# Peptides against a protein of PDB entry 6GMG, part 372

Target 1, 331 residues: chain A of PDB entry 6GMG
Amino acid sequence: DSDDRVTPPAEPLDRMPDPYRPSYGRAETVVNNYIRKWQQVYSHRDGRKQQMTEEQREWLSYGCVGVTWVNSGQYPTNRLAFASFDEDRFKNELKNGRPRSGETRAEFEGRVAKESFDEEKGFQRAREVASVMNRALENAHDESAYLDNLKKELANGNDALRNEDARSPFYSALRNTPSFKERNGGNHDPSRMKAVIYSKHFWSGQDRSSSADKRKYGDPDAFRPAPGTGLVDMSRDRNIPRSPTSPGEGFVNFDYGWFGAQTEADADKTVWTHGNHYHAPNGSLGAMHVYESKFRNWSEGYSDFDRGAYVITFIPKSWNTAPDKVKQGWP

## One batch from the design tools (peptide; made by RFdiffusion4, then SolubleMPNN)

Design b2_p30_3_s2 (from b2_p30_3, 16 letters changed)
Fold by OpenDDE base, seed 3:
Structure b2_p30_3_s2 (fold): chain B 331 residues (1-331), chain A 30 residues (1-30)
Amino acid sequence: as target 1 above (331 residues)
Amino acid sequence: SLQDLIDALTRYARSEAEREAIRAKVEAKL
């Protein structure tokens, strides 16, 4: 069977989770146990604990994207993405640096480009923008009021985002959020919504018309943030994995990590929730596992990826999928 | 998007044939 994905069974609403297990500096558990935790901690709608629905369990079962999907309420569109790239570092290293022994020029350039991205600064930029958006959402009872507030906030901060087109992902993100329009969600009232953050790891060398070297070692010019805004054009991200460099080598297409709206000021202490693969308890991949990682563990990523983007979306304030504080593991 | 969902599901697909099969299943449910 080409798709051995299984939807995890329902868990009783009052069932407490088993303790998480340590795994490479992160807390780990099987997906069923995460559902139990989710129901106890994150399931609340208008302050009432909810059983994870069959639809939500199905979303979750899709693996790494599933955690972000179930908590954001929609499949990630990745349109409003931020990153930080040090151009001076990149240029300097290319000029003065040397390829490692056995490293090709293309491999060297790809590595240098990857290392020129600053995950922490990218995350901080997203948090900064989310904060501005949250202020703009506050007391805005229609989209026009929200947009006006947003422009004012950006002007006050002399933020380059003020120059973005009205149809840009930055300004259109709220109106394009399904939960904003839902009666039990935002009900078209921006003040009922809040900005949240998730992260995507992916490969830069996705252009099939480019050189094989770029597909193998990365495209140094791809998915760079725009100066001043930090916005990344994600339109060319088609979930194409890195090309193998040796026989038998295979790479995955992406990874997703859920941050939400944590208020922890120290980036290193923030918790990122993510999954490994789709749930296949009877298949070769096995049961899906959910990880709660510190920022360092998340941002380190894998060799599969050379880009990290921090994406802003919105959820209703009535949801508890993005609390101010996230506790790693259980209990 | 639908394509993104398919890509997510095919993340660990072992072959292009398997990817196509997953795509077909997803599209059939729409």
Scores: peptide ipSAE 0.022, ipTM 0.586, DockQ to the pose 0.600; fails the geometry check
Fold by OpenDDE base, seed 1:
Structure b2_p30_3_s2 (fold): chain B 331 residues (1-331), chain A 30 residues (1-30)
Amino acid sequence: as target 1 above (331 residues)
Amino acid sequence: SLQDLIDALTRYARSEAEREAIRAKVEAKL
């Protein structure tokens, strides 16, 4: 059986989705059915439903990243990423904690580092920054106005991001967004754009020049957020998976979850949309499934990953891929 | 980019050898 990716077929614009099914606390459906939902709920451009294009279906077929890709309109670059790391907890656990029975020192340190990240605080930081950006966008009709507004907002909030370099991903993110420059998108008008959020799970131990232990059990010092800003340097994320710790063991390289621009204040009630794998209906992996998970289910991640980043990008306000409210499942 | 496509397709690669095999297949189709 071929494990090759297949582009899902087109779905009629007015075809209603079949009911989602619960799966481990999340709502699950096959990719074709998600396309149906997407067309009914998320496809709107300037208030009009759109059939998912062949290009969009192709993007979607790539699995977890495909969900974020089709909804953000671009392949994730992950340049503007946020996280929260409890340095005091980390130091304390390293000093006063002990490896579990059968746990190596490297494994212990990797685990402690992983546990020192606070997913909720990381998500909250991204939401805070996105909110600031959205305020800066609201009445800005050129990039200069946007940047000025952004600096003012940051100053008013005494936010450490105000000290970032002008070339920082924080300030360059908008201008580097293709949809911002598109005539039918932002058309170079910041006020036509809004900030959106997605999350990436990945492995910290990606440096091939580091020890084997770090590649197997994590690099405790890698991909930590900068103090004050919460920014994570993602430049060294090359989608390298965790190294096997036993023969036959294999790990995947990343997972992506789409949040968008939900306004639900309770993080636990937010919905994250993600896919399991690339669409291979005739292959060993089978058809792609799409999950709509609550934050708890998403943030738990998998043993394949020891880092979670919350990334900000931008989409045109005319798109409905990031509505204020997301309903889990169907109907 | 090509690299992005390869990264997406290699999500479930179980070894470096498998990753390279996938890369080679993708590159051959372009």
Scores: peptide ipSAE 0.023, ipTM 0.590, DockQ to the pose 0.899; fails the geometry check
Fold by OpenDDE base, seed 2:
Structure b2_p30_3_s2 (fold): chain B 331 residues (1-331), chain A 30 residues (1-30)
Amino acid sequence: as target 1 above (331 residues)
Amino acid sequence: SLQDLIDALTRYARSEAEREAIRAKVEAKL
């Protein structure tokens, strides 16, 4: 019920955050307090601290997507998405595995498919690609130079992405980034941009023409990464939630987690920032909370979702929404 | 069933730790 959504009020620029609260290995705070932290830590444009604008606060208020939205500067398009899927494991489990007690065949297949995704490898692939892209960006002052650099980098690594079409999300991602074209952003200069990563959790069984079982228990064949590249075709993701398996059951349509451009090599030590729901302080859902989770906590996801994608987008280097190091919680 | 209830309540758990905590709470109320 989006009608209860409220834009959080402005926070004074110099207001310091209250301490975050521990929550099962995560750091948790109310959205207003996150705004305070954001202003102190992430708001900087060209080294200058900024108050979160009304527009940004409105974006943030959308909850699950809001954190990624405000930090990336655009509503997630999810076009350049990566995952890792173990096809051999999937086939083997289908062949040799058995449904659990009370588990339907469809439920079994859906579960096996879900378990055949490797979140860590998916994340690693996205980081690898982001690194390649960042190298390609560094000395490129126009898009052509960027693309040439990118192709060279990919060739050096014998990466299958080098064979992608020029119009693919991989090659078109930069030019399709609004902040790249903005005067105060990239100003059409690739070297002013950097690749950043966020993650989306979503449901595979979104095809309304498919069986009810697939909608309830997942579509084992949906949203698999392409071999070699790891690219996931996200075109069929319409933010349709999992179908109820019992009367009165409801599922959320997606979750988003912001990683940015952390340099921490150990995936388990990376911090993922995400929101629980849209901000409805006077509604049934209550105030939005923001969580800073370690990768383990983020990647576990919810039963609402059976897919996780790691998405690359770009932000201006002048923004501090994706620092090299993210500290969990406050102080 | 109790398991069904636990499953329903843990569906939105954000971590294994939280799932375990929810499970423990449910079991304690029995």
Scores: peptide ipSAE 0.017, ipTM 0.530, DockQ to the pose 0.024; fails the geometry check
Fold by OpenDDE base, seed 4:
Structure b2_p30_3_s2 (fold): chain B 331 residues (1-331), chain A 30 residues (1-30)
Amino acid sequence: as target 1 above (331 residues)
Amino acid sequence: SLQDLIDALTRYARSEAEREAIRAKVEAKL
C-alpha cells in the first residue's frame, strides 16, 4: 500500500448507516458508512455493541484485505485453504479443446486450468470442514480434547484429513489463532471459539524461475488441491500479481472476501463482504468502498486472478463478526 | 465466424458476467 493510506475517522457508536448503493447485484458503500453498519451489526462483544477501535479502523483501511482482517481479528495467513479442481475436465479440455482466436497455447492452458476449478465445490468443502471443526470445538475445554474430537469426527466420516500430520495447518490452526489465547477471547478454551471462512483470489503464476508464459497466463499445475482433502499448499503464494501481457497493463495481487459463519444452505444466497482498495480519500485512488456481494458475484472474480481458495480460521463465539445470517446492504 | 469474433472480444473480459454481456451484445447486433 502506498503512503497515501489514511485511517478512517471514528464514527459515533449510535450513528446509523446511510443506505447502501445497489450495484450489479451488490450492495456498495464508502468505508466510513461500513464502519457505521459494522458498529450496529457486527461489533458486538458478549452481546454489547462496540465502537470500532483505531486499530480496527487501521486494519480496515488496507482495503482488499482489510475487511477480512477486521472481522477475523488477524491478518490473513491463508494456511488452512481449500479448493476443488476437476482433473478430468482439465485433461479433457486440453485434449479436445482448442485455443480461441488470438489465444496462445499457454494462454489456453492457463484458462482451461482456471476453469477447471469449481469455486462452489471449494466453498462447500471448506464449509464441510468448518462444520466438523465446530462439532469438535463444541464441548472441548482444552486443545487436546479438541484434537481428539476432531480426529474422531474425521474417522467417523472417513475423511482423508485424518491422515494429516499433527503439525499440519489443519491441526495447528486453532493454537496459532491469537484470539484463542486472549483472555477476552477463547482463553485457551476451544468451546469458546468457532470456525469461520474467508476467500482469497490470487495468481497462480508466481514462480519467478518459471517461464514468462506462466507468469502472464497462469501456471496450470500450481495451487491445486490435494486429492481427498482438498487442501491447497499456499506456501508459494507470495502475493505476486499477474505479469502484464501488454504494455501498461497492471494487475492486483489479491482479493479477499469475508463469509464468516453463515448458515444459509444455498451457496448462491450467501453474502460476501469485501473492499476495493486501501483508503486514500485524498489520493488518486480515492476513498475505500466496501461491497456486500452474493456468492456468484464474489466467486466470479477478475482476470487478475486464476485461483480461489477458501480459508478456515477461528474467532471467539462472543464476537458478532460472523453471524448466522448476514443481510445485504442497508436497511 | 461469429464464434471467432466473440472469442476475440471476450478474451479481455474481466469476468464471466462481462463475457456473457459481450456475447449477448454481439449476438443482438447480428
Scores: peptide ipSAE 0.014, ipTM 0.462, DockQ to the pose 0.017

Design b2_p30_3_s3 (from b2_p30_3, 15 letters changed)
Fold by OpenDDE base, seed 4:
Structure b2_p30_3_s3 (fold): chain B 331 residues (1-331), chain A 30 residues (1-30)
Amino acid sequence: as target 1 above (331 residues)
Amino acid sequence: SLQDLIDALTRYARSEEERAAIEAAVRAKL
């Protein structure tokens, strides 16, 4: 019930954050303290730190999506999503594996499908594509030049993405980015933009016309990446949560983690920033907390979700919401 | 698996903090 959501108050620009506290392998703080950190570290536009605006604070207050929203500058559209799925593993496990004691066939198939996704490879694919895009952006001063560069890069790498339709989210993502069109953003100049990454966790069993078992235990065939490209068709993601398997059980509909454009080559050392729930300091949920997690902690997810996607979007290079290095916690 | 156990226990968590606490507790027993 989002009725209790409150926009966090403004924080003075020069207010330093309180130390983050360790939270079982994560760095954790209350949302207002994250705003303080954000203003000191991530708020910079053209090298100048900025106070988080009321609009940005409102975006942030939406919780798990809020961190990605405020740092990307737009509500996540999730159109350009990547994953990695081991089809051979999946087939082999289905053929040679057996349901665990008390596990239904549907539950078994859903679990096997979930386990057949490789989060690290999915993340790596997104990083690879983002790198290609960044090379294509670097000296492109109009969209046509960007697209030409992109096609050339893909051809050189023999990447299957070169065969995508011109209307594909892959090619249309930049033009559909609001900050690209903004005068103080990209100003329609691709070279002023950079690719960034966030991740979404969600449930596969979202087809209302499918069996109850798929809604409860997952749809093994849903949201698989296309071979060669790694693209996930996210068109059927309607933020529908997992169906309860027992009375009183409930699941959340999604989780979002912000990576940005970290240059750390070791995936395990990358930092992912995410929120727990919408900010409700006077409600039952309480104040929103922000977490900075290592990749392992992020990628493991929860039983609420059986899919993870790594999504590419764009932000202006003048923003510091996606720095090369992210330090976990404070100080 | 360890993850299965964590998932089974964390599905009732009310916050990410609680989820993390449960996870940590499970890992500490290993």
Scores: peptide ipSAE 0.008, ipTM 0.428, DockQ to the pose 0.043
Fold by OpenDDE base, seed 2:
Structure b2_p30_3_s3 (fold): chain B 331 residues (1-331), chain A 30 residues (1-30)
Amino acid sequence: as target 1 above (331 residues)
Amino acid sequence: SLQDLIDALTRYARSEEERAAIEAAVRAKL
């Protein structure tokens, strides 16, 4: 949050977007033009286009989290997060690898840990789980039925998630979703909800009680997925940025990318929507821009981050913020 | 060093294409 942040003005519901600009394999546009696209494509509630409300425009204006916020309908809590970590690769590289020239041991370990995460496998795990959850939701008219269905689905797949505690983020995620409880949302009917996915990039070295090296170069042991489930304990993610390694260097707390519920089977062809920074048209940062990136562009991330989590949440099926197909750019 | 400058400027690059573009721009100014 910044004092320079401004809520983008309303766009007429019938205003069509201007063409997006190609930008290094991505489609890019200014936030107001994204609002226009959003109103035409994603705004539908029960099949009816909606003007983006002032509240939604305010959410969107936060930039780095705003796109996910407006499309998911709530500020990301990141509780149900998945990743994939290659433990064998990590161990082998630590054992047999060596620091690069000028690289400290801490830098080496942090880098090796970062490289041991498989973003595609993490994403696929989240999609797998979301699919299971969606099957469990489909004909469940109360939470008990949903949970029973979920357990059955997990048992059929011999999925380790079946052993999670009933109070875990996995089982509690639906009931903790505000839109599930809303009359015009789920209305406490699981069958009216669907699972959706977004991604968060963040820094592993957030523990202030740890060494300065971990805060600068990453904590190799932090935010690893649990074996079998792929669940990441996000409780220690407090939006603390990477510590500077040189004077004047600064890092951002996080980045968010919205995927939703695309059915494209090829991960590389999926579209991720994300913002660059909060909207400050009269400030030093300038107007917020929205990017629609393919997975390869999203998963690239920034040096600010060494972790990527793929998070499941829920939205009402009546919302069109997570369509089966997302087209990059405009038209 | 030149490499240090490139690294600093590419820290927020969002794609390999963007990284390459930044690097090319830096080198073009030499």
Scores: peptide ipSAE 0.009, ipTM 0.414, DockQ to the pose 0.024
Fold by OpenDDE base, seed 5:
Structure b2_p30_3_s3 (fold): chain B 331 residues (1-331), chain A 30 residues (1-30)
Amino acid sequence: as target 1 above (331 residues)
Amino acid sequence: SLQDLIDALTRYARSEEERAAIEAAVRAKL
C-alpha cells in the first residue's frame, strides 16, 4: 500500500446504496457505496444492523485484501488452503504438448502447470471441508469436543485429513482465530463459530534462490496441493509478485475474493466480492472500487497470478458477513 | 458438477437419513 491510502468516511446507518453498475459480467461500485450496502446487508451482529466502524473502514481501504479482511475480521493468514491439481494432465501435456510460437520452454511449463489446476474442484474441496467442520462445530462447546467431532466426521468419510498432525493448520485453525477467543465472538465456544471461505490469487515463482525463468514464468512444482487432502503449503507465499518479462512491466502481488458461507450448490452461481486497489481518492489510483463477481469471473484471475487457493477460516455465527445467500449488485 | 458436490458432501453422512437430508438441503439451494 501507499501513503496515499485514505480511510473512507462513515456512512449513515440507514443510508441505502446507489445502484451498482455492470462491469464485464460483474457488479461494480465505489467503496463508499459498498459500505452502504454492507451496513444494510452484512453488518448485523446478533441480528442488529451496525454502522461500519472506523477500524473496519480502515481495513476495507486496503483494497484487494480489504473486503476479505473486513468480512473475516482478521488479516488473511492463508494457513488452511486448498486446491486441486491434475498431475496426469500436467505430465501428459508436457510430454505430448509443445510450446507455442515464441514461447520458451520455461514459459510453456509454467503455463501448463497453471492450466493443470482445477479451480472448481479446488473450490469444491474447500466447501466439502468447510461443511465437515461446520458439522463438527455444531453442539461442540469446547475445542476438545470440536476436534473429536471433526476426527469422527473425517473417519466416517475416509478422508485423508484425518491423518494430519494435531498442530497442522487444519486442526489448529479454530484455536488460532482471534474472534473465537473474543467474549463477543466465539468466547471459546466452537458452536458459536462457523467456517467460511475466501480465495487468494498469487504467483508461484517466489523463490529468490530459483532460476529467473521460474520467477518470470512460474514454478511448475510450487504450491501444489498434497494428494488426498488437497492442502497447499502456503508457508513460502511471501506476497512476492511475478517478475517482469519485459522492461516497464509490473505485476500485482495478490488478489483476494470473499465467498463466505453461501449455500448455493451451483459453483457458477456463487458470488465473490473483491476490491481493485487501496482507496486513494486524491491519488493517482483513485477511489477504491468493489466488485461482486460470479465464480467464472473470479476464478479466471489475471496474468499476474498462476495459483488460486481456497482458504478456510472462521467467524462468529452472530456476524452476518457470510450469509447463506449473497445477491450480486444493488438493488 | 452438482452431483459431484452432493457425492462429496454425502460421503460423510452417518446414516441414510442424514445422507438424504444433506442431499435435500443442497438441492434446495439450487
Scores: peptide ipSAE 0.024, ipTM 0.436, DockQ to the pose 0.012
Fold by OpenDDE base, seed 1:
Structure b2_p30_3_s3 (fold): chain B 331 residues (1-331), chain A 30 residues (1-30)
Amino acid sequence: as target 1 above (331 residues)
Amino acid sequence: SLQDLIDALTRYARSEEERAAIEAAVRAKL
């Protein structure tokens, strides 16, 4: 129960982090130590180091979503999400493949669908779109200019996103970003904002009107990206976890990973920051831990999830929560 | 309070379904 959640205490602004520890190929630390690192590395506003506020510490305490929350400055809405799905692979495997021993048909189809998503291509699509958006943001001093620039960029690239409705999350994402409207944020100036990326892992079988098999083993048709655009309709994501397949089995509802705006061209070298659970140092779950994982470790996910989406949002350029380079661990 | 937080965050909701999703997320263990 989230009632055991505790807000981590404040850390002195100049307190240096303790070394991270390796954990399954990733760097791991307790949440308080991450706060220390965050203050040293990511806290800067207009080049000035900041202490993580009580509000930010409270956001962070919510676990994996908290890491994305504190760094993006808002609770994830997941409206502008991208993925890549290999339809040919899916069809071919369904046709020519066979269920494993003991695997039901539904389980087989769910697994094949999961495996037909390409996390790297999905991530790359999000990066591509973020890059286009960043170019459109550049020198745009009002939303109209931004939108005009965006349309021009899309036209030049012959990108299918140019055909999206003006009311789509793609075009409305900026104006719906609170920090864009804030005086100390974007101040309604697109050129003061930049696109950033985070990822969400979740379960496809969330439709309560669907079969129990889909809820247990996945819905092969759910949360697929639209052809050409790569956009995923996230409107039906209700944070419903996978249904148990055996007695005593339980699954969590989602995982979030923060990427930001790293410029590393090699996806495998990018760093993803995420938490394990809400902070409950006096509860059964224990203290929250923060992980800095390479893309491979992040994208692998867990059996709890069969979908990965890469989401674009915006933060002020004055924030340093999304630097060009992220170093894994400490020091 | 937790309810205040939920109320504040649900302003981002596009639908009742999304409102429920946000609430569920806040109450989640992760």
Scores: peptide ipSAE 0.023, ipTM 0.598, DockQ to the pose 0.082

